# Designs tried in a protein design run: peptides against a protein of PDB entry 3NZW. Part 261

Target 1, 212 residues: chain A of PDB entry 3NZW
Amino acid sequence: TTTLAFRFQGGIIVAVDSRATAGNWVASQTVKKVIEINPFLLGTMAGGAADCQFWETWLGSQCRLHELREKERISVAAASKILSNLVYQYKGAGLSMGTMICGYTRKEGPTIYYVDSDGTRLKGDIFCVGSGQTFAYGVLDSNYKWDLSVEDALYLGKRSILAAAHRDAYSGGSVNLYHVTEDGWIYHGNHDVGELFWKVKEEEGSFNNVIG
Target 2, 222 residues: chain B of PDB entry 3NZW
Amino acid sequence: QFNPYGDNGGTILGIAGEDFAVLAGDTRNITDYSINSRYEPKVFDCGDNIVMSANGFAADGDALVKRFKNSVKWYHFDHNDKKLSINSAARNIQHLLYGKRFFPYYVHTIIAGLDEDGKGAVYSFDPVGSYEREQCRAGGAAASLIMPFLDNQVNFKNQYEPGTNGKVKKPLKYLSVEEVIKLVRDSFTSATERHIQVGDGLEILIVTKDGVRKEFYELKRD

## One batch from the design tools (peptide; made by RFdiffusion4, then SolubleMPNN)

Design b2_p28_4_s1 (from b2_p28_4, 19 letters changed)
Fold by OpenDDE base, seed 4:
Structure b2_p28_4_s1 (fold): chain B 212 residues (1-212), chain C 222 residues (1-222), chain A 28 residues (1-28)
Amino acid sequence: as target 1 above (212 residues)
Amino acid sequence: as target 2 above (222 residues)
Amino acid sequence: MLTNRDFFEALEQTREFESKYTKPVTMK
């Protein structure tokens, strides 16, 4: 798995792969590793598929309850804290979760929190999470700047996942790409890695370790 | 140390069509190298046009299916005989599985039916309740033999239009019920030849808007 | 924070009993 999120002048980019495995077996190439909690809030998934899917869906329910009770959308800080508190209660039980809670509120602006099953909760501008995270960081850090255009930021997110998919055997399938703005998240499509690889190779003249 | 799990072998396969879905399973039940039964069905009609199989440890599978059937019953009771949708069924099964997160059911679960738009639907689950809707899924002993075949024949993976130098993929299309049944039969026939835990008989449950139909075919009895 | 290595090993370590008998799907 490779998931990433980063803040920039245009909001938040979220990009994830779609491969799931059971040992050496590719269980799926089409897993949705982003949960759309509400129109302004996303959660990413890495680790145990059931753990992430179950608890982030649960989180979605908690966020909806908050909205119903308070007649206001939950903050990114509060949403991430709910999840963090939950996993902390299960600390040592064997949950495996590496998550990012990404969203926009008027109070906070574009915000990213990292939450994992070890009990870590961090606010930040850039996170890559998964077995392929270091590969993604390699590309992302090399090209990141706050002043990226939306187009460049989207491409950078997509390109970083592609790099990880290329080098990490546990990442692949497709890239799901999101842009989070003050108006909510925008889905920017599913990009098959097989097709994307050759396109990028041709356009950039990159991936020269592979002969086409 | 004590092993609370057994492995009863077998293989299951689900394929979704345009307006139908199929869930198939062999009827062999084994322990180690001993055949317990040559005809032990493991694909079940659970009501509300939902068929289900939980393949792996049969005791766990039977328990899970029974619990789900009970869930359907109580859903009707609580909601004025409202039909349980396939997506709601999937969510319910997730909770059944994840409820035993720390002592899981040792099963690969597949359900099949029609979604609320009348389109074929197949959902697959891991032992602890992660699930995904897919066009096709094999589970059990010979899943690793069958899934690549399904990728190629259902999802047309690695198939390209002739003369395009591999640049144009074969377009996706729905398969007819006859085509799906043929693929299922070919899959199980092939699996039986290469896996000792698959064989004896094949039961296919076909879900359409008119209900659930069953078909049976003989497999090799070795 | 979880490292890339953690995603390779953590699930198996924390679920040693289950991992011996079940094959859960992971997003490593």
Scores: peptide ipSAE 0.125, ipTM 0.748, DockQ to the pose 0.060; fails the geometry check
Fold by OpenDDE base, seed 1:
Structure b2_p28_4_s1 (fold): chain B 212 residues (1-212), chain C 222 residues (1-222), chain A 28 residues (1-28)
Amino acid sequence: as target 1 above (212 residues)
Amino acid sequence: as target 2 above (222 residues)
Amino acid sequence: MLTNRDFFEALEQTREFESKYTKPVTMK
């Protein structure tokens, strides 16, 4: 798995691969590793598929309850704290979760929190999470600027996941891409790695270790 | 050390068509190298046009199916006999599975039916409740043998239009019920040849808007 | 924070059962 999120002048980019495995078996190439909690809030998934899927769905319910009770959308800080508190209650039980809670509120602006099953909760501008995270960081860190255009930021997110998919056996399938703004998240499509790879290779002259 | 789990072998297969879905399973039940039964059905009609199979440890599979059937019953009681949708069924099964997250059901679960638009639907679950809607899924002992075949024949993976130098993929299209049944039969026949835990009989449940029908075919008994 | 290595091994170490054919799905 490779998931990433980063803040920039235009909001938040979220990009994830879609491969899931059971040991050495490729269980799926089409897994949705982004949960759309509400129109302004996303959660990413890495680790145990069931753990992430179950508890982030549960988180969605908690966020909805907050909205109903408080008559306002939950903050990214509060949403991430709910999840963090939950997983901490299960600390030692064997949950495996590496998640990013990404969203926008008027109070916070674009915000990213990293939450994992070890109990870590961090606010930050850039996170890559998964077995392929180091590969993604290699591309992302090298090209990241706060002042990226939306177009360039989207490409950078996509390109970083592609790099990870290329090198990490546990990452692949496709890239799902999101842009989060003050108006909510926008889905920017599913990009098959097989097709994307050759396109990028041709356009950039990259991936020269592979002969076409 | 005590192992609470057994492995009863077998294989299951689900394929969704345009307006139908199929869930099939062999009828062999085995422990190690001993055949316990040559006809032990493992694909069940659970009502509301939902068929279900949980393949792996039969005791766990049966327990899970029974719990789901009971869930369907109570759903009707609580919601004025409202039909349980396939997507809601999937969510319910996730909760059943994840409820035993720390002592999982040792099964690969597949359900099949029609979605609310009347389109064929197949959902597959891991032992602890992660699930995905797919066009096809194989589970059980011979899943590794069958799934690549399904990728090729249902999802047309690695197939390209002739004369395009591999630039144009074969377009996706729905298969007819006859085509799907043929694929299922071929899959199980082939699997039986190469896997000792698959054989004896093949039971296929076909879900359409008109309900669930069953077909049975003999497999090799060796 | 979880490292890339953690994703390779974490879930597998905590499994209640092991099977060649029936394994929990992971997003490693």
Scores: peptide ipSAE 0.136, ipTM 0.749, DockQ to the pose 0.058; fails the geometry check
Fold by OpenDDE base, seed 3:
Structure b2_p28_4_s1 (fold): chain B 212 residues (1-212), chain C 222 residues (1-222), chain A 28 residues (1-28)
Amino acid sequence: as target 1 above (212 residues)
Amino acid sequence: as target 2 above (222 residues)
Amino acid sequence: MLTNRDFFEALEQTREFESKYTKPVTMK
């Protein structure tokens, strides 16, 4: 798995692969590793598929309950704290989760929290999470600037996941791409890695370790 | 060391068509290298046009199916006999599985039916409740043998239009029920030849808007 | 924070109920 999220002048980019495995077996190439909690809030999933799906869906329910009770959308800070508190209660039980809670509220602006099953909760501008995270960081850190255009930022997110998919055996399938703004998240499509690789290679003149 | 789990072998397969879905399973039940039964059905009509199979440890599979059937019953009681949708069924099964997260059901679960738009639907689950809607899925002992075949024959993976020098992929299209049944039969016939835990009989449940139909075919009994 | 190594190793080590045919799905 490779998931990433980063803040820039245009909001938040979220990009994830879609491969799931069971040992050496590719269980799926089409897993949705982003949960759309509400129109302004996303959660990313890495680790145990069931753990992430179950608890992030549960989180979605808690966020909806908050909205109903408080007549206001939940903050990214509060949503991430709910999840963090939950997984901390299960600390030592064997949950495996590496998540990013990404969203926008008027109070907070565009916000990213990292939450994992070890009980770590961090606010930040850039996170890559998964077995392929270091590959993604290599591309992302080399090209990241706060002042990226939306187009360039989207491409950078997609390109970083592609790099990880190329090098990490546990990442692949497709890239799911999101842009989060003050108006909410926008889905920017599913990009098959097999097709995307050749396109990028041709356009950039990159991936020269592979002969076409 | 005590092992609470067994492995009863077998294989199951789901394929979604345009307006139908199929869930098939062999009828062999085995422990280690001993055949317990040559006819032990493992694919069940659970009502509301939902068919289900949980393949792996049979005791866990049976327990899970029974719990789900009970869930369907209670859903009707609580919601004025409302039909349980396939997507809601999938969510329910996730909760059943994850409820035993720390002592899981040792099964690979597949359900099949029609979605709310009348389109064929197949959902597959891991032992602890992760799930995904797919066009096809094989589970059980011979899943590793069948799934690549399904990728090729259902999803047309690695197939290209003739005369295009491999540049144009074969377009995706729905298969007819006859084509799907043929693929299922070929899959199980082939799996039976290469896996000792698959054989004896093949039971296929076909879900359409008109209900659930069952078909049975003999497999090798060796 | 979880590292890339954690994702490679942690899930497979903790789940004793995995078999050749029935394994938990992971998003590593």
Scores: peptide ipSAE 0.129, ipTM 0.753, DockQ to the pose 0.058; fails the geometry check
Fold by OpenDDE base, seed 5:
Structure b2_p28_4_s1 (fold): chain B 212 residues (1-212), chain C 222 residues (1-222), chain A 28 residues (1-28)
Amino acid sequence: as target 1 above (212 residues)
Amino acid sequence: as target 2 above (222 residues)
Amino acid sequence: MLTNRDFFEALEQTREFESKYTKPVTMK
């Protein structure tokens, strides 16, 4: 798995691969590793598929309950804290979760929190999470700047996942791409790695380690 | 070391069509190298046009299916006989599986039916309740033999339009019920030849808007 | 924080019921 999120002048880019495995077996190439909690809030999934899927869905319910009780959308800080508190209660039980809670509130603006099953909760501008995270960081860090255009930021997110998919055996399938703005998240499509790789290679003149 | 799990072998297969879905399973039940039964159905009509199979450890599979059937029953009680949708069924099964997250059901679960738009739907689950809607899925002993075949024949992986120098992929399209049944039969026939835990009989449940139909075919009995 | 290595090994080592045919799905 490779997931990433980063803040920039235009909001947040979220990009994830779609491969799931069971040992050496490729279980799926089409897994949705982003949960759309609400129109303004996303969760990313890495680690145990069931753990992430179950508890981030649960988180969605908690966020909705907050809205019903408080008559306002939950903050990204609060949403991430709910999840963090939950996984902390299960500390030692064997949950495996590496998640990013990404969203927008008027109070906070675009916000990213990292939450994992160790109980770590961090606010930040850039996170890559998964077995392929270091590969994604390599590309992302090399090209990141706050002043990226939306177009360039989207491409950078997509390109970083592609790099990870290329090098990490546990990442691949496709890239799912999101842009989070003040008006909520926007889905920017599913990009098959098999097609994307050759397209990028041709257009950039990159990936010269592979003979086309 | 105490091992609470067994492995009863077998294989299951789900394929979604445009307006139908199929869930099939062999009828062999085995422990190690001993055939316990040559006819032990493992694909079930659970009501509300939902068919289900949980393949792996049969005791766990049966327990899970029974729990789900009971869940359907109570759903009707609580919601004025409302039909349980396939997506809601999937969510329910997730909770059943994840409820035993720390002592899981040792099964690969597949359900099939129609979504709320009348389109064929197949959902597959891991032992602890992660799930995904797919066009096809094989589970069980011969899944590794069948799934690549399904990738090729249902999802048209590695197929290209003739004369395009491999530049144009074969377009995705729905298969007819006849085509799907053929694929299922070929899959199980082939799997039976190469896997000792698969054979004896093949039971296929076909879900359409008109209900669930069952078909049975003999497999090799070696 | 979880490292890339953590994702490789965490679930596989903790599962007692993994087999060749039925394994938990992971997003490593």
Scores: peptide ipSAE 0.130, ipTM 0.747, DockQ to the pose 0.058; fails the geometry check

Design b2_p28_4_s2 (from b2_p28_4, 20 letters changed)
Fold by OpenDDE base, seed 5:
Structure b2_p28_4_s2 (fold): chain B 212 residues (1-212), chain C 222 residues (1-222), chain A 28 residues (1-28)
Amino acid sequence: as target 1 above (212 residues)
Amino acid sequence: as target 2 above (222 residues)
Amino acid sequence: TLTNKDRFDALEKTREFERKYVKPVTMK
């Protein structure tokens, strides 16, 4: 798995691969590793598929309850804290989760929290999570700027996942791409790695380690 | 060492068409190297045009299917006989599976039906309740033998248009019910030849807007 | 839902399941 999220002048970019495995078996190439918690919040998934899918869906319910009770949207800080508190209660029980909670509120601006099943909760500008995270960081860190255009930021997110999909055996399938703004998240499509790789190679003159 | 699980073998297969879905399973039930039954159905009509199979440890599979059937029953009671949609069924099954997250059902679960737009739908589950809607899925003992075949024949993986030098992929298209049945039969006959836990009989449930139809075919009884 | 006690009591069974039987789907 490779998931990433980063803040920039235009909001947040979220990009993820879509491969799931059971040991050496490729269980799926089309897994949705972004859960749309609500129109304003995204959660990314790494680790146990059921753990992430179940509890991030549950998180959505908690966020809705907050909205009903408080008559306002939940903050990204509060949403991530709810999840963090939940996984902390299960500490030692064997949950496997590496998640990013991403959103944009007027109070907070664009906000990313990393939450994992070890009880870690971190706010930050850039996170890559999964077995392919180091590959993604290699590309992302080398090209990241706060002042990226939306177009360039989207491409950078997509390109970083592609690099990880290329090098990490546990990452692949496709890239799902999101842009998060104050108005909510916008889905920017599913990009098959098989096609994307050759396109990028041709256009950039990159990936020269592979003979076309 | 405590071992609460058994393995009763078998294989199941789901394929979604445009306006239909198919869920098939062999009828062999085994323990270790012994055939317990040559005809023990494991694909069930659960009502509301939802068919379900939970393949692996039969005791767990039967328990899960019974719980889901009961869930459908209570859904009708609580919601004025409203039809349970396939997506809602999938969510419900997730909760059934994840409710035993720390002592899971030893099963690979597949359901098939029609979505709310009348399109064929197949959902597959891991033992602890992660789920995904797919066009096709094999589960059980011979899943590793069948799934690559389905990738090639349902999703046309690694197929290209002739004369394009491999630059144009074969376009995706829905298969007819007849084509799907052929693929299912070929899958199971092939699996039977290569896997000792698969054979005896093949039961296919076909879901359309008109309801659930069943077909049965003999498999090798080796 | 499971209590904390239930969670920890069942941990060994879970580990055995993951080791010997059908592996859960993971997104590593």
Scores: peptide ipSAE 0.264, ipTM 0.751, DockQ to the pose 0.052; fails the geometry check
Fold by OpenDDE base, seed 1:
Structure b2_p28_4_s2 (fold): chain B 212 residues (1-212), chain C 222 residues (1-222), chain A 28 residues (1-28)
Amino acid sequence: as target 1 above (212 residues)
Amino acid sequence: as target 2 above (222 residues)
Amino acid sequence: TLTNKDRFDALEKTREFERKYVKPVTMK
């Protein structure tokens, strides 16, 4: 798995691969590793598929309850804290989760929290999570600027996942891409790695280790 | 020491068409190298045009199916006989599976039916409740033999239009019920040849807007 | 809230299941 999120002048970019595995078996190439909690809040998934899918869906319900009770959208900080508190209650039970909670509120602006099943909760501007994270960081860190255009930021997110998909056996399938703004998240499509790879190779002259 | 799990073998397969869905399973039930039964159905009509199979440890599979059937019953009681949608069924099954997260059902679960738009739907579950809607899925003993075949023949993976130098993929299209049945039969006959835990009989449940029908075919009895 | 014993018991069962029977789907 490779998931990433980063803040920039235009909001937040979220990009993820779509491969799931059971050992050496490729269980799926089309897994949705982003949960759309509400129009302004996303959760990413890495680790146990059931753990992430179940509890992040549960998180969505908790966020909705917050809205109903408080008559306002939940903050990214509060949403991530709910999840963090939940996984901490299960610490030692064997949950496997590496998630990023990404969203926008008037109070916070664009915000990213990393939450994992070890109990770690971190606010930050850039995170890559999964077995392919180091590959993604290699590309992302080399090209990241706060002042990226939306177009360049989207491409950078997509390109970073592609690099990870190329080198990490546990990452692949496709790239799902999101842009989060003050108006909410925008889905920017599913990009098959098989097609994207050759396109990028041709356009950039990259991936010269592969002969077409 | 106590081993709570067994393995009763078998294989199941789901394929979604445009306006239908198919869920098939062999009827062999085994323990180790012994055939317990040559006809033990493992694909069930659960009502509301939903068919279900949970393949692996039969005791767990049967328990899960019974729980789901009961869930359907209570859904009707609580919601004025409202039809349970396939997507809601999938969510419910996730909760059934994840409810035993720390002592999982030893099964691979597949359900099939029609979505609310009348389109064929197949959902597959891992033992602890992760699920995905797919066009096709194989589960059980011979899943590793069949799934690559389905990738190729249902989703046309690695197939390209002739003369395009591999640049144009074979277009996706829905398969007819007849085509799907042929694929299912070929899958199981092939699997039976190469896997000792698959054979004896093939039961296919076909879901359409008109309901569920059942077909049976003999498999090799080796 | 789970007790420590509950946590360890759950972990043991889960690990045993994953090791001996069926590996769950993961997004590593």
Scores: peptide ipSAE 0.270, ipTM 0.756, DockQ to the pose 0.050; fails the geometry check
Fold by OpenDDE base, seed 3:
Structure b2_p28_4_s2 (fold): chain B 212 residues (1-212), chain C 222 residues (1-222), chain A 28 residues (1-28)
Amino acid sequence: as target 1 above (212 residues)
Amino acid sequence: as target 2 above (222 residues)
Amino acid sequence: TLTNKDRFDALEKTREFERKYVKPVTMK
């Protein structure tokens, strides 16, 4: 898995691959590793598929309950804290989760929290999570700047996942791409890695380790 | 030493069409190298046009199916006989599976039916409740033999238009029920030849807007 | 509330399941 999220002048970019595995078996190439909690809040998934799907869906329910009770959208801080508190209660039980809670509230602005099953909760501007995270960081860190255009930021997110999909055996399938703004998240499509690779290689003149 | 799990073998396969879905399973039940039964159905009509199979350890599979059937009944009781949608069924099954997260059901679960738009739907589950809607899925002993075949024949993976030098992919299209049945039969026939835990009989449940139809075919009895 | 024993038992059962039987789907 490779998931990433980063803040920039235009909001938040979220990009994820879609491969799931069971050992050496490719279980799926089409897994949705982003949960759309509400129009302004996303959760990314890495680790145990069931753990992430179950608890992030549960989180979505908690966020909705918050809205109903408080008559206000839940903050990114509070949403991430709910999940963090939950996984901390299960610490030692064997949950496997690496998640980023990404969203926008008027109070917080664009916000990213990293939450994992070890009990870590971090606020930050850039996170890559999963077995392919180091590959993604290699591309992302080399090209990141706060002043990226939306177009360049979207491409950078997509390109970083592509790099990870190329090098990480546990990443692949397709890239799902999101842009989060003050108006909410926008889905920017599913990009098959097989097709995307050749397109990028041709346009950039990159991936020269592959001849064809 | 405590060994709570067994393996009863078998294989199941789901394929979604445009306005139908198919869930098939062999009828062989084994323990180790012994055939317990040559006809033990493992694909079930659960009502509300939902068919289900949980393949692996039969005791766990049967328990899960029974729990789901019970869930369907209670859903009707609690919601004025409202039809349970296939997506809601999938969510319910996730909760059933994840409820035993720390002592999982030893099963690969597939359900099939029609979505709320009348289109064929197949959902597959891992032992602890992760799930995904797919066009096709094989589960069980011979899943590794069948799934690549389905990738090629249902999803047309690695197929290209002739004369395009491999530059134009074969376009995706829905398969007819007749085509799907042929693929299912070929899948199980081939799997039976190469896997000792698959054979004896093939039961296919076909879900359409008109209900659930069953077909049975003999497989090799070796 | 989970006890330490519950956590260990759950973890061991999970590990045993993953080793001996069916591997759960992961998004590594």
Scores: peptide ipSAE 0.267, ipTM 0.773, DockQ to the pose 0.051; fails the geometry check
Fold by OpenDDE base, seed 4:
Structure b2_p28_4_s2 (fold): chain B 212 residues (1-212), chain C 222 residues (1-222), chain A 28 residues (1-28)
Amino acid sequence: as target 1 above (212 residues)
Amino acid sequence: as target 2 above (222 residues)
Amino acid sequence: TLTNKDRFDALEKTREFERKYVKPVTMK
C-alpha cells in the first residue's frame, strides 16, 4: 500500500494506490483506500483492510452523529481524535491501521492528521503511509513546494504513487486522486497504473530502467 | 492442543453479468485427505434474491449463513417486509464477520444478486469482514488457480486489440449467462484436475429478476 | 462468552490459518 496526503497553497492532495494483498497473493487491484466520510472529510486506509474499512466507516457514523447533535460539521481534529481514542482502546488487541484523516473546515482550514493503531496521532503537512511510503516520499519530497499549482500538486500526488507502485510489490493497481478544498473534496479519477506508467514514461522520459 | 478450526476444502466462484449474477460451488466436503461427502451443497438461496456461500471451515460457514438468513428474517419483521438490498446485505455480513474479529469465522464469503438498478452484483469478504463489490471472485481451495483465469476471461486482462501493439485494450463487455456458465464449468473442471479438495459436483445458482435458478453438473469423483 | 485464554488461543490459530488457508486482506 501507498497512501499520501499533503497540504499546499491550494488545499490538500490525497492520492492512494488500490492493491490489496494476502501474503504473496494479490487479493485485489481495485480496493478503495479512501473513505469519503462526508463532503469535506476523507479517510485513507493502510494495514488490515477489515480494520480500516470497519472503523473508518464507524467514524463516518460518529461524524454524522456529531453533525446532527451539534448542527455543525465535525472538525478534522475532533474526527481524528475520535478514531485515535477508539484505536487506543483496542491497543494490544491486534488492530492494524495506518490512516490519514484529511479535511477542510472553516475553523481549521485544510488539515491532515495521521492516526495509527499504535496510538500515534500527528498533525502535519505531508504524510506518506504504507509499505511504499518511502518510495512516495522520494518523489514527493523532491518536488514538493507549498506554492504548487493545483494542477502540479495533483500530478505530483499521482506521480508519487506511481513511483511507489513501480518499486513496491505491495502497491499497484490504480491511483485514486482527490483534491480537498474549502468547498469539499473533488475526486480526480482512477488512473490505472499499467496505462499511467507508459504515459508518464513517454512524457517525462522517466523510468529508463524499463525498456518500452 | 484443541484446534477450534477445520478445513473442509472446496471452491466457490461468483460472476456478475449485466442483469444476472452467478454463484457456484463444488459439492465436495473433505477433512484432511478424506472425502466426507460428494454432495454437500455450500451455496444457498438466502431470500430476497440473494445467494451466499461461505467457504472454508464448514461449521463456521454454516453458522454464518444461518445468522445471515436470520438477519434477513428480522429485517423483514422490522421493516414491513422490505426487500434487503444486496449492498445492505453486504454491510450486514461485514458486521457479522467483524463481530468475531478476534475469533474469526474461517471462511471466504461471497454473495451474489442484483443491485438496486437490476445489475448483477458480486460481493466478496475476507474472514474478518473486509468487502468489495467485484465483477468476479473465486474463493476457497482453488481460488488461486481460478482467479487469474477469471481476470483474463471476465475482465479481459492482458487482452488487446489485434494490430495495436498492445496499446488498445480489449473493450470490457458483459457476458451472457451462457458464456458465464461455460466459464464456470471450465474453471471448476480445471480446478478439479489440479486440486484434491475440489471435485464431485458443481452447483450453480443463477440470480435474475425472475428469481434464483439452480443447475448441477458432475465433476470428477477422484 | 469467550475467555481471555480462548481469545489468545484463537489469535494463534488465526495466524496459523492465515498461513495455511484464507488470509485476511491487508493493505500493506
Scores: peptide ipSAE 0.269, ipTM 0.748, DockQ to the pose 0.058; fails the geometry check

